# Peptides against a protein of PDB entry 3J47, part 16

Target 1, 121 residues: chain A of PDB entry 3J47
Amino acid sequence: IRLTNQLKSLKGLQSKLKDVVEYLDKVINKELPINHTILGKLQDVFNLLPNLGTPDDDEIDVENHDRINISNNLQKALTVKTNDELMVIYISNLVRSIIAFDDLIENKIQNKKIQEQRVKD
Target 2, 26 residues: chain B of PDB entry 3J47
Amino acid sequence: NAQYHLLVKQGDGLLTKLQKYGAAVR

## One batch from the design tools (peptide; made by RFdiffusion4, then SolubleMPNN)

Design b1_p10_5_s1 (from b1_p10_5, 4 letters changed)
Fold by OpenDDE base, seed 5:
Structure b1_p10_5_s1 (fold): chain B 121 residues (1-121), chain C 26 residues (1-26), chain A 10 residues (1-10)
Amino acid sequence: as target 1 above (121 residues)
Amino acid sequence: as target 2 above (26 residues)
Amino acid sequence: SLEELLKYLS
């Protein structure tokens, strides 16, 4: 039962990670805005992952040590993947902010040129 | 982790420069 | 211009 639940949770996480990657690709391509709700839910899932991999400390037989190492490696890999996804989102938001700011600057420059022309006039 | 923090730091630096440029254009 | 902004950020 416990192993089956872990496998199901892992498969669910894998599916959600795939969905997030697809969403992030769309955000990078400027097709969709960032959904903070999805990010929050993903963060919650990842914060719960360390607890999914901890076997109850009470039955540490030697065979469990290899399983613990595999679980820790998987958790680390998932954490890295999550950080990469968050990084992509951050970069995408930064680029959008730069573009919006550039447009604002251009609008302000145009407005100043119009005002200068009115004063000459 | 270190690469992520470095990227965030670089992004924050760029944002700061952008803000300064915007203030100079005002 | 965007070019001026890029120059400022460089």
Scores: peptide ipSAE 0.303, ipTM 0.854, DockQ to the pose 0.036
Fold by OpenDDE base, seed 2:
Structure b1_p10_5_s1 (fold): chain B 121 residues (1-121), chain C 26 residues (1-26), chain A 10 residues (1-10)
Amino acid sequence: as target 1 above (121 residues)
Amino acid sequence: as target 2 above (26 residues)
Amino acid sequence: SLEELLKYLS
């Protein structure tokens, strides 16, 4: 149950993120007007995200390009981590399905044996 | 990616074997 | 047992 709920939640989150990306693409392409309320909410979400690479205040002089690369690397690492977690959930569900089917087969075999014994009696 | 695909392939193989076993027990 | 494993995964 827990893994299934996690998978469902993750799929829901993925769908919502896709919707947000599609919306932003439409806004960038001038297909939709900029909705400041949506942008504000997106900014709030972004602010709640762990600082994807606040470089320590001390290296102020690292060119904006290096900061962007570090941020991109962290985002990539988070994406990979998320993919790994999804994979684990998938495997777990597959294993559960296999085990459940194995138990079902065993139960059927046992029931057949019981029926055969009843016919012999 | 390759490891993921391998894992999925192994899972599909197990599922197929299980299906065959289920069909044999029917 | 397989059942115990299912319980653990549930």
Scores: peptide ipSAE 0.364, ipTM 0.864, DockQ to the pose 0.037; fails the geometry check
Fold by OpenDDE base, seed 3:
Structure b1_p10_5_s1 (fold): chain B 121 residues (1-121), chain C 26 residues (1-26), chain A 10 residues (1-10)
Amino acid sequence: as target 1 above (121 residues)
Amino acid sequence: as target 2 above (26 residues)
Amino acid sequence: SLEELLKYLS
């Protein structure tokens, strides 16, 4: 039961990670806006990852030490991939914020010029 | 890890500067 | 301008 739940959770994480990568690719290609809901779900998956790597204190015989190390390495590799994805999302959000801010500043400058012209007339 | 933390710190610094610039234009 | 924003962020 526990192994099946871990495998199901890992498959779920892999599926979510794939969805995030696909979404990030679409954002990079400017095909879709950033969906904060997907980011939230990804963060939730990350917060659940430490719980997937805690060996339950059940007497797992020493012979599974290599499998545990492989699982830990795989978990670390997945953590690195997810960290890279979060970094890309973070950079994308920063760039979008800068662009939006520039547009806001330009709009304010234009509005100020219009007001100054109205006062002169 | 160190490079990631550095990148995050740089991004946070940029956000802070952006906020200050927005406040100055208001 | 965008250029001024970039200068401020630098």
Scores: peptide ipSAE 0.306, ipTM 0.855, DockQ to the pose 0.041
Fold by OpenDDE base, seed 1:
Structure b1_p10_5_s1 (fold): chain B 121 residues (1-121), chain C 26 residues (1-26), chain A 10 residues (1-10)
Amino acid sequence: as target 1 above (121 residues)
Amino acid sequence: as target 2 above (26 residues)
Amino acid sequence: SLEELLKYLS
């Protein structure tokens, strides 16, 4: 039961990571705005990651050392991958902020020109 | 991790510069 | 202008 639940959780995580990657691709392609809810869920997954690699201390059979190393390596690889995804999201947010600020500046310049014209009239 | 933090720091620096520019245009 | 913004950010 526990192993099945762990596998189900891993599959769920894998599916969610796939969804995040797909979302990131859409964000890079400027098709969708960044969903902050996805970021929150990713952070929650990260906070749970340390707990997925700690088997309860009680069943350390010697044969599990290789499995533990594989699990730890997989967990580390997943952590790195998720960090990279978060980095891409962060950069995408920065780029969007810059574009939005540019538009705001342009709007302010135009408004100033309109006001100057009204004062001359 | 260190590279990630460096990138975040660089991004925050850019945001700060952007804020200063926005304030100068106001 | 966008060019001035980019210059400021550089």
Scores: peptide ipSAE 0.305, ipTM 0.856, DockQ to the pose 0.038

Design b1_p10_5_s2 (from b1_p10_5 with K2L N7E)
Fold by OpenDDE base, seed 5:
Structure b1_p10_5_s2 (fold): chain B 121 residues (1-121), chain C 26 residues (1-26), chain A 10 residues (1-10)
Amino acid sequence: as target 1 above (121 residues)
Amino acid sequence: as target 2 above (26 residues)
Amino acid sequence: SLDELLEYLK
């Protein structure tokens, strides 16, 4: 049961990471806004990962200690990788927000110039 | 973690400057 | 302009 759950979770995480990469590529290409649902699902996977590494209290045989350390190291490596992906998403959103705000400011400046010209005429 | 927090802090600083610029153009 | 914004953000 435990190995099947770990494999299912790993497959789920792999699928989500693939979806995030595909999403990041679309974000870089300016094709789509950030899907908050993908971010939420990734966060949910990460919140579930510590729960997958908690030894269910039943059989702490000493041979499982090395497997727990490997699982924790893998979880840490996956957490770092996802933090890096989330960071890229965050930067991409900031840049998009800056560009959109610049366009808004430029539009306001142009509208003010048009209004000033209409008052002089 | 620390590098991520630093990046977020820098991004928040840029957004704050951008908001000030937008207020000055109003 | 975008250049003026970038200068202000600098």
Scores: peptide ipSAE 0.314, ipTM 0.861, DockQ to the pose 0.037
Fold by OpenDDE base, seed 2:
Structure b1_p10_5_s2 (fold): chain B 121 residues (1-121), chain C 26 residues (1-26), chain A 10 residues (1-10)
Amino acid sequence: as target 1 above (121 residues)
Amino acid sequence: as target 2 above (26 residues)
Amino acid sequence: SLDELLEYLK
């Protein structure tokens, strides 16, 4: 249940992010007027994102293209890290489910033995 | 990506075996 | 037993 709900929530977020990208593409292509309210909300979302690449203040002259590549690499690295963390959580939940199931089986076997003893007495 | 899919596939396989074992003990 | 379960899961 919990993992399924998290996956559903993540899929919902992914769908919403796709809708935002499609909206921004339409605005860039001049198919839709710029909505300042939507842009303001997007800016708020970006401002809540950790600064994925403040280069240390000492090299002001690296072309904007290299900064974008570094930021993309850091964002990719954080995405990979997040995926690895989610994987560890998944494995941990799987192992817990296996242990809980083993305990349930053992309890059932014990209960069956107790019932068989009570029928013989 | 490939390692993640392999891990998920292995986990699903284990879960299926566990379900079969639980059904056999029922 | 847990061992039998582990063997079945192998």
Scores: peptide ipSAE 0.314, ipTM 0.858, DockQ to the pose 0.045
Fold by OpenDDE base, seed 3:
Structure b1_p10_5_s2 (fold): chain B 121 residues (1-121), chain C 26 residues (1-26), chain A 10 residues (1-10)
Amino acid sequence: as target 1 above (121 residues)
Amino acid sequence: as target 2 above (26 residues)
Amino acid sequence: SLDELLEYLK
């Protein structure tokens, strides 16, 4: 039962990571806006990952030490990969915020010029 | 890890500058 | 302008 749940959780994480990668590719290509809900769900998955890697204190037969090290290395590699994905999302959001802010400033400057022109007429 | 924290710190600094610029244009 | 924003962000 526990192995099946871990495998299901890993498949769920893999599916979400794939969805995030596909979303990031669309964001990098400027095809879609950043969905903060996907980012939040990804962060939630990461906060749950430490709970998936704690061996419950049931009899760790010494013969699995190499498999535990491989699993920990894989989990660490997956954590690094997702930190990199989160970083790309963060940078992309920051750049979009800067562009949106510039457009807002330009619109405000134009509106001010229009008001000044109306006061002179 | 250190490079990630540095990048986040730089991004936060940029966001702070952006907020100050927006306040100056208000 | 965008250029002024970029200069302020430097």
Scores: peptide ipSAE 0.311, ipTM 0.863, DockQ to the pose 0.040
Fold by OpenDDE base, seed 1:
Formats: structure tokens, C-alpha cells, sequence
Structure b1_p10_5_s2 (fold): chain B 121 residues (1-121), chain C 26 residues (1-26), chain A 10 residues (1-10)
């Protein structure tokens, strides 16, 4: 019963992680805006992932050590993949912000020059 | 991990510079 | 200008 529930929870987590990756790909492709709440929750999940691989001090028999190591390696690989996706999203947002600020600053400078010319005429 | 933190730190530095520039153009 | 912004960001 406990192992079946853990396997079901792991499959549920895998499905959610797949949905997250698909969302991240859409955000990278500019199909969807970045949701800061989703990013914050993802960061929280990643901060908790190192704790998901610590065996709680419950007496779980030595025979499951290989399955736990495979699960930890898969979780670590998924963590690295999602950290890379989050990094790409962060850089993409920075670049978009820089471009938007440049356009705003240039528009402001042009408007100021037009006003100064009108006062001088 | 270290390269990610470095990139985030560099990005935050750029955002801070951009904010200062935007304030100077006001 | 964009060039001044890029120079300031360096």
C-alpha cells in the first residue's frame, strides 16, 4: 500500500513536471507571458527538491537503496533541466525588459527635445 | 548552480544600472 | 540614445 501510493505520487509529480516544462517552453517561445506566481512556486519546489531526496530517518530496509538512488538521479536530472529552463526564461525577460526600457527612454528623450525646440521658437 | 547564480547576479546588476539610467533621463 | 544606454550598461 505505501509503495503503491509513493509510485502514484511520483507519477503525479512527473505529470506536473511535464506540464511545467510545456508551460516554460511556451513562455520561452513568447506564446505566453511569464507568470511570476508560477515561477515563485517552481523556485520553492526546487528549493524543496534536495529535501525530497533525503530519506527521512524512517527504518526503510536496505533493499530499496538502488531504487531510491535511481529516483534521486532522475529527480536531480529533472532539477538540472528545469533550472536551465528557468535560467533561459530569466535571461529572456531581462532582454525584453532592457529593450522596453530603451524604447521608453528614447521616446522620453525625443519628447523632451521636441518640447525644448517649441519653447525656443 | 554556481554559473546560474552568477548569471542571476549579472542580470540583477544590469537591471539596477538600467533603473539608474532611466532615473537620470527623467 | 540607445548607444548611451549601452555604454551606461557596460
Amino acid sequence: as target 1 above (121 residues)
Amino acid sequence: as target 2 above (26 residues)
Amino acid sequence: SLDELLEYLK
Scores: peptide ipSAE 0.320, ipTM 0.862, DockQ to the pose 0.040

Design b1_p10_5_s3 (from b1_p10_5, 4 letters changed)
Fold by OpenDDE base, seed 5:
Structure b1_p10_5_s3 (fold): chain B 121 residues (1-121), chain C 26 residues (1-26), chain A 10 residues (1-10)
Amino acid sequence: as target 1 above (121 residues)
Amino acid sequence: as target 2 above (26 residues)
Amino acid sequence: SLDDLLSYLS
């Protein structure tokens, strides 16, 4: 059961990471907005991973300590990887926000100039 | 984690500056 | 301009 859940989570994570990469590529190419649903699901998976990797203390046979440590290390590595992906998404969103805001500011400046010219005429 | 938080903090700082600039040109 | 904005944000 535990191994199956871990495998399922890993497959899910892999799929979501792939989706995130594909999304980031689309973001870089300015093709699509952020899919918050995918990001939310990814976050949910990661929030569940610690719970999936912690066997109930009652099932900790002494021989499973090494497996638990490996699972924790894998979880940590996956968490780091996900954090990196989220960071890239955050930066991408930040850049998009800056560009959009710059365009808005420029439009406002232009409109103001047009209004000032009309008042002078 | 620390690097991520640092990056987020820097990004938030830039957004704040951007907001100030937007207010100045308003 | 965008350049002015970038300069301001720098």
Scores: peptide ipSAE 0.375, ipTM 0.865, DockQ to the pose 0.038
Fold by OpenDDE base, seed 4:
Structure b1_p10_5_s3 (fold): chain B 121 residues (1-121), chain C 26 residues (1-26), chain A 10 residues (1-10)
Amino acid sequence: as target 1 above (121 residues)
Amino acid sequence: as target 2 above (26 residues)
Amino acid sequence: SLDDLLSYLS
């Protein structure tokens, strides 16, 4: 039951991560703004990942070692993927911040020009 | 992890430059 | 301009 729930959670996470990657690609291409809700969900998933990798001291039967290794490798792979997605989000936020800052500067310059023109009139 | 930290460091450097640019335009 | 900003950040 626990392993099935982990697998289901991982599959759900994988699906969500795929959606996030697709969303992030659209954000990188300036097609969509960054959605903080998606970021929050990714963070929640990341915070849950350590809990998925800690086998509670339940019966370590020998057959579980290979499954545990596969689960650990999958968890590691998912962690790396999540880290990459967070990195992309971070870069996207930086780019958005730069664009917003540039727009702010341009607005300030325009306002200054308008004020100077009003003084000359 | 190391690559991520390097990228974050580069991003922080870029933000610092951006702040300096904003101060120069102010 | 944005180009000037990008040039400055480069």
Scores: peptide ipSAE 0.396, ipTM 0.869, DockQ to the pose 0.039
Fold by OpenDDE base, seed 3:
Structure b1_p10_5_s3 (fold): chain B 121 residues (1-121), chain C 26 residues (1-26), chain A 10 residues (1-10)
Amino acid sequence: as target 1 above (121 residues)
Amino acid sequence: as target 2 above (26 residues)
Amino acid sequence: SLDDLLSYLS
């Protein structure tokens, strides 16, 4: 039961990560705007990762040392992958903010020019 | 970790500059 | 302009 639940959770996480990657690819390709809900889901996944990697202290048989090392390596690999995805989201949001500010500034400059022309007329 | 922190620091600096530029154009 | 913004952010 516990192993099955862990596997189901990992499959769920993998599916969510795939969805995030697909979304990020669409954002990078300028096909879709950044969705903040995806960032929230990634954060939730990250917060759940420590719970997936903690073997319950009670059944530490010596044979579990190799499994613990594999679990730790997997957790580290997943953490790195999650960090990379968060980094891509952060950069994408930063670029979008720059573009939005540029458009806002240009609109303000144009509005100012229109107002100045109206005062001269 | 160091590269991540460097990227975040650079991004925060860029955001600060962007805010200052927006305020100067106002 | 966008170029001015990019120059300021650099």
Scores: peptide ipSAE 0.376, ipTM 0.868, DockQ to the pose 0.040
Fold by OpenDDE base, seed 1:
Structure b1_p10_5_s3 (fold): chain B 121 residues (1-121), chain C 26 residues (1-26), chain A 10 residues (1-10)
Amino acid sequence: as target 1 above (121 residues)
Amino acid sequence: as target 2 above (26 residues)
Amino acid sequence: SLDDLLSYLS
């Protein structure tokens, strides 16, 4: 049951990460705006990850110590991967905001130039 | 974690500069 | 200009 739940959670996370990567690729290619719903779902998955690594306090046999270390390493690897995805999403949002702001500034400058030319005529 | 915090800090710095530039153009 | 913005951000 525990291994099956971990595997199901991993598969779910893998599927979500794949969807996020695909979305991020579309964002990088300027095809789609950032979807905040996907970001919220990723955060929810990240918040649930610490609960998957808590061994129930029962029979800690020495053989379980190596399995716990492997599980902890996998959890750490997944945490790093999730953090990287969140970073990419953050950067993408920031870049889009900068581009939008730059376009706004340029439009304002052009409008001022047009007004100045009309006053001189 | 450290790289994430560094990236966020750099992004915030860039955003602040952009805001100052936008205010100067107004 | 865009060049001025880029120079300011650099």
Scores: peptide ipSAE 0.367, ipTM 0.865, DockQ to the pose 0.036

Design b1_p10_5_s4 (from b1_p10_5, 3 letters changed)
Fold by OpenDDE base, seed 3:
Structure b1_p10_5_s4 (fold): chain B 121 residues (1-121), chain C 26 residues (1-26), chain A 10 residues (1-10)
Amino acid sequence: as target 1 above (121 residues)
Amino acid sequence: as target 2 above (26 residues)
Amino acid sequence: SLEELLEYLK
């Protein structure tokens, strides 16, 4: 149950992220009007992302375009890392659920054997 | 993405089998 | 047993 819910939530998040990208592409292509409420929520999401890239204060006039590409690459790397971490957590919870289920089965079998012995005495 | 979805599909398959096993032991 | 569970999961 918990693992299936986490997986469903992660699949739902992936679908929503895809929908957001598709929406942003349509807005960039001027196929849809800019919705300020959606942009505000997206900005909040970006502000919750660690600013990976304190530019070291080196005064190099790297055109704003290269900084955006580096930030996008770093954000992508973080997204991949987060996905990998969530995957490890998912597997770990799955294994824990299997172990807990085995322990419950074993406890039930033992309790049944103890009851059968008490009825024979 | 594809490897993740495969792993997830395998995990869901295992959970389903585990549920069936638990129902058979009940 | 855990072994029976693992066998059932195969």
Scores: peptide ipSAE 0.298, ipTM 0.857, DockQ to the pose 0.056
Fold by OpenDDE base, seed 2:
Structure b1_p10_5_s4 (fold): chain B 121 residues (1-121), chain C 26 residues (1-26), chain A 10 residues (1-10)
Amino acid sequence: as target 1 above (121 residues)
Amino acid sequence: as target 2 above (26 residues)
Amino acid sequence: SLEELLEYLK
């Protein structure tokens, strides 16, 4: 249940992000007028994102292309890290399910033994 | 990516075996 | 037993 809800929430977020990209593409292509309210909300979202590419102030002369590559690499590294964390959570939930199932089996075995003793008495 | 998919596949296999064992103990 | 479960899960 919890993992399924998290996956559903992530899929919902992915769908919304796709809709935002599609909207921005339409604005760039001049198919839709610039909506300042939507842009303001997007700007707020970007401002809440960790600065994935403040180069230390000392390398002012790295061409915009290298900064974009560094930012993309950091974003990729964060995505990989997030995937690894989700994987650990998945394994942990799987192990917990196995343990809970083992306890259930042991309880059933004990209950069966108790019932067999009660039938013999 | 490939390692992640392999791990998920292994986990799903274990869950299936666990379900079969639980059904056999029922 | 837990051991039998672990063997079945192998």
Scores: peptide ipSAE 0.284, ipTM 0.853, DockQ to the pose 0.044
Fold by OpenDDE base, seed 1:
Structure b1_p10_5_s4 (fold): chain B 121 residues (1-121), chain C 26 residues (1-26), chain A 10 residues (1-10)
Amino acid sequence: as target 1 above (121 residues)
Amino acid sequence: as target 2 above (26 residues)
Amino acid sequence: SLEELLEYLK
């Protein structure tokens, strides 16, 4: 029962990570805005990932050491992959914020110049 | 990890500069 | 200007 639940949780996590990657690719391609809720949930998953690799202290079965090492390597690889994805999202948001802010500043400067010209005439 | 933290720190620095510039243009 | 913003961001 416990192993089946762990495999199901891992498959669920893998599917969710795939969905996240697909979402991230759409965000990178500017097809979708970044959803802060998805980012928060990803961070929560990462904060929980170290806890998914801690064997609950209750069953010292020596035969699972190789499976634990494979699980830890997969968890580390998944952690690195999603950290890189979060980094790309963060950079993409920064670039979009800079562009939007630049356009707002330029519009404000132009509006001020138009007002100053109208007061001088 | 260190490269990620450096990149985040640089991005936060750019956002802070952008905010200051936006306040100066007000 | 955009140029002034870019210079300020440096």
Scores: peptide ipSAE 0.299, ipTM 0.857, DockQ to the pose 0.039
Fold by OpenDDE base, seed 5:
Structure b1_p10_5_s4 (fold): chain B 121 residues (1-121), chain C 26 residues (1-26), chain A 10 residues (1-10)
Amino acid sequence: as target 1 above (121 residues)
Amino acid sequence: as target 2 above (26 residues)
Amino acid sequence: SLEELLEYLK
C-alpha cells in the first residue's frame, strides 16, 4: 500500500510539474493567462504530501525512521522548488498587470487628448 | 521563505506606485 | 508613455 501511494503521488507530482512548466512557457510567450486550476492542483498536491508522510498507525519499525527523514527532505526540496515556480508565476502576473495598466493609462491619455481637441474645434 | 516575502513586498510596492500613477493621469 | 511610467516607478 505505502509504495503504491508514493508512486501515485510521484506520478501526480510529475504530471503537475509538467503542467506548471507548460504553463510557465505559455506565460513567458504571452499566449495564456494564469490557469488557476494548475495552481489549485499544485496546492492540493502539497496539502496531500504531508498526509502521505504521516505514518498510518501501522508498525513503526525503527528502520522506517530513515525513510521518513528522506521523504521529509524530499518533500521540503519539492516544496522549495514549487515555491520558486509560484514566485516566477507571481512575478509574471505582476509584469502582465503592469503592462495592462500601462496600456489602459495610454488609452486614457489618448482619449483625453481627443476630447480636448474636440472642445477647441 | 524570506526571499519570497521580500519579492512579494517589492511587487506590492510597484503595484502601489502604479496605482498612484494611474490616479495622477485621471 | 511606457518610458514615462517606468521612470515614475523608479
Scores: peptide ipSAE 0.289, ipTM 0.854, DockQ to the pose 0.037

Design b1_p10_6_s1 (from b1_p10_6, 5 letters changed)
Fold by OpenDDE base, seed 4:
Structure b1_p10_6_s1 (fold): chain B 121 residues (1-121), chain C 26 residues (1-26), chain A 10 residues (1-10)
Amino acid sequence: as target 1 above (121 residues)
Amino acid sequence: as target 2 above (26 residues)
Amino acid sequence: SQLEEFLESL
């Protein structure tokens, strides 16, 4: 049961990561805005990662050591992948903030130009 | 890590330039 | 124009 739940959680995480990557690709391509829900889910995954790697202290059966190492390596790999995804999200947010600021500047320039025209008329 | 920090630094540089531009348009 | 120049400087 526990392994099946871990595998299901891992598959769920893998699916979410795939969705995040696909979303990030769309954001990079300027097709979609950043979805805060995806960011929240990614943060939730990150916060759950430490809990996935703590062996419950009570079942240190020797057979678990290789599985724990595999789980820890997988968790580390997932953490790295999560960090990379967070990085891409950060860049995407930065780019969006820049675009929004550029639009604000352009709007300000246009408003100033309109006001200068109205003063000349 | 290093690539991430480089990218963050580039982004901060861009933001700074944008802020300077916004100040110049005032 | 100035915005475009800024964007090109990115």
Scores: peptide ipSAE 0.308, ipTM 0.859, DockQ to the pose 0.040; fails the geometry check
Fold by OpenDDE base, seed 1:
Structure b1_p10_6_s1 (fold): chain B 121 residues (1-121), chain C 26 residues (1-26), chain A 10 residues (1-10)
Amino acid sequence: as target 1 above (121 residues)
Amino acid sequence: as target 2 above (26 residues)
Amino acid sequence: SQLEEFLESL
């Protein structure tokens, strides 16, 4: 029962990571705005990552050294992958902020030109 | 980690330049 | 022109 629940949770996490990647691809393609709720959930996962790598010191069965190394390597690989995903989200937010600000500046310049023309008339 | 922090720093620098330009257009 | 100069500075 416990192992089956852990495997189910891991599969759930893998599915969530896949959904995040698919969302990131849509964000890169400018198809969707960034969902802050996804960012918050990714941060929560990162905060939980250190706890997933500490087996409680009380069940070091010596036969699990290879399994512990595989689990730690998998956890490290997942951490790196999630960090890369957060980086892509951050860059995507920056690019969108820049574009939105450029449009705002252009609108301000146009409005100023219209006001200057109205004062001359 | 270090490369990520460098990229974030570059992005923050770009945002700061953008803010300065927006203030100059105001 | 000022916007273009800013974009070039990026």
Scores: peptide ipSAE 0.301, ipTM 0.858, DockQ to the pose 0.040
Fold by OpenDDE base, seed 5:
Structure b1_p10_6_s1 (fold): chain B 121 residues (1-121), chain C 26 residues (1-26), chain A 10 residues (1-10)
Amino acid sequence: as target 1 above (121 residues)
Amino acid sequence: as target 2 above (26 residues)
Amino acid sequence: SQLEEFLESL
């Protein structure tokens, strides 16, 4: 049971990382807004990872302590990697929002100049 | 963590400046 | 422009 759950979690993480990379590439290429569904699935997997790494209290054989530490270190490294990916997504969205707002401001300035010219005229 | 918080703080500062500029253009 | 001055202030 434990090995099958680890393999399922690893496959889920691999699929998720692939989806995040594909999404980041689309974000870099300016083609798509954030897929909130991918981000939500990302958060769900990360929230489930701590629960998948908790040994059920009933089989603490002393030989598993090193495997638990390795699993926790891997989980921490994966959490850091996803935080970095989420940070890149956040910055990319921030930059897009800034560009869109700058374009709106420029359009508003142009519209005001046209109105002021029509009133003089 | 610290670099992430610094970057978020810089982004929030930029958004605040942008909001002030948008209000001045109104 | 006022926009350019803002962009330079960033």
Scores: peptide ipSAE 0.293, ipTM 0.855, DockQ to the pose 0.040
Fold by OpenDDE base, seed 3:
Structure b1_p10_6_s1 (fold): chain B 121 residues (1-121), chain C 26 residues (1-26), chain A 10 residues (1-10)
Amino acid sequence: as target 1 above (121 residues)
Amino acid sequence: as target 2 above (26 residues)
Amino acid sequence: SQLEEFLESL
């Protein structure tokens, strides 16, 4: 139950992230008007992301376009890393839930055997 | 994405099997 | 155990 809910939540997050990307692509392509409320929420999400590209102040000569690409690459790398970490945590919790259920079942089987022995004596 | 969905399917399969086992022990 | 067989069947 708990793990299935975490998985469902992660799938839901993935679907929502896909919908956000599709929305951003439509806005970039001018197929949809810029919604300021959606942009504000996206900006809040970006502001909660660690500053992925504080340029060391010493490379003044990389054109603004390359800085945006580096920031996007680092954001992508951190998004991938976070997704992988969440996946590992999910698997670990799944395995723990299985082991705990295993132990519970074995304990029930043992208790039943002990009761059946006590009724035969 | 594909590996994540595969892992999810494997986990759901495991949970279903576990539920069947828990029902057989009850 | 029946459970180990079950885990091996996974």
Scores: peptide ipSAE 0.308, ipTM 0.857, DockQ to the pose 0.073; fails the geometry check

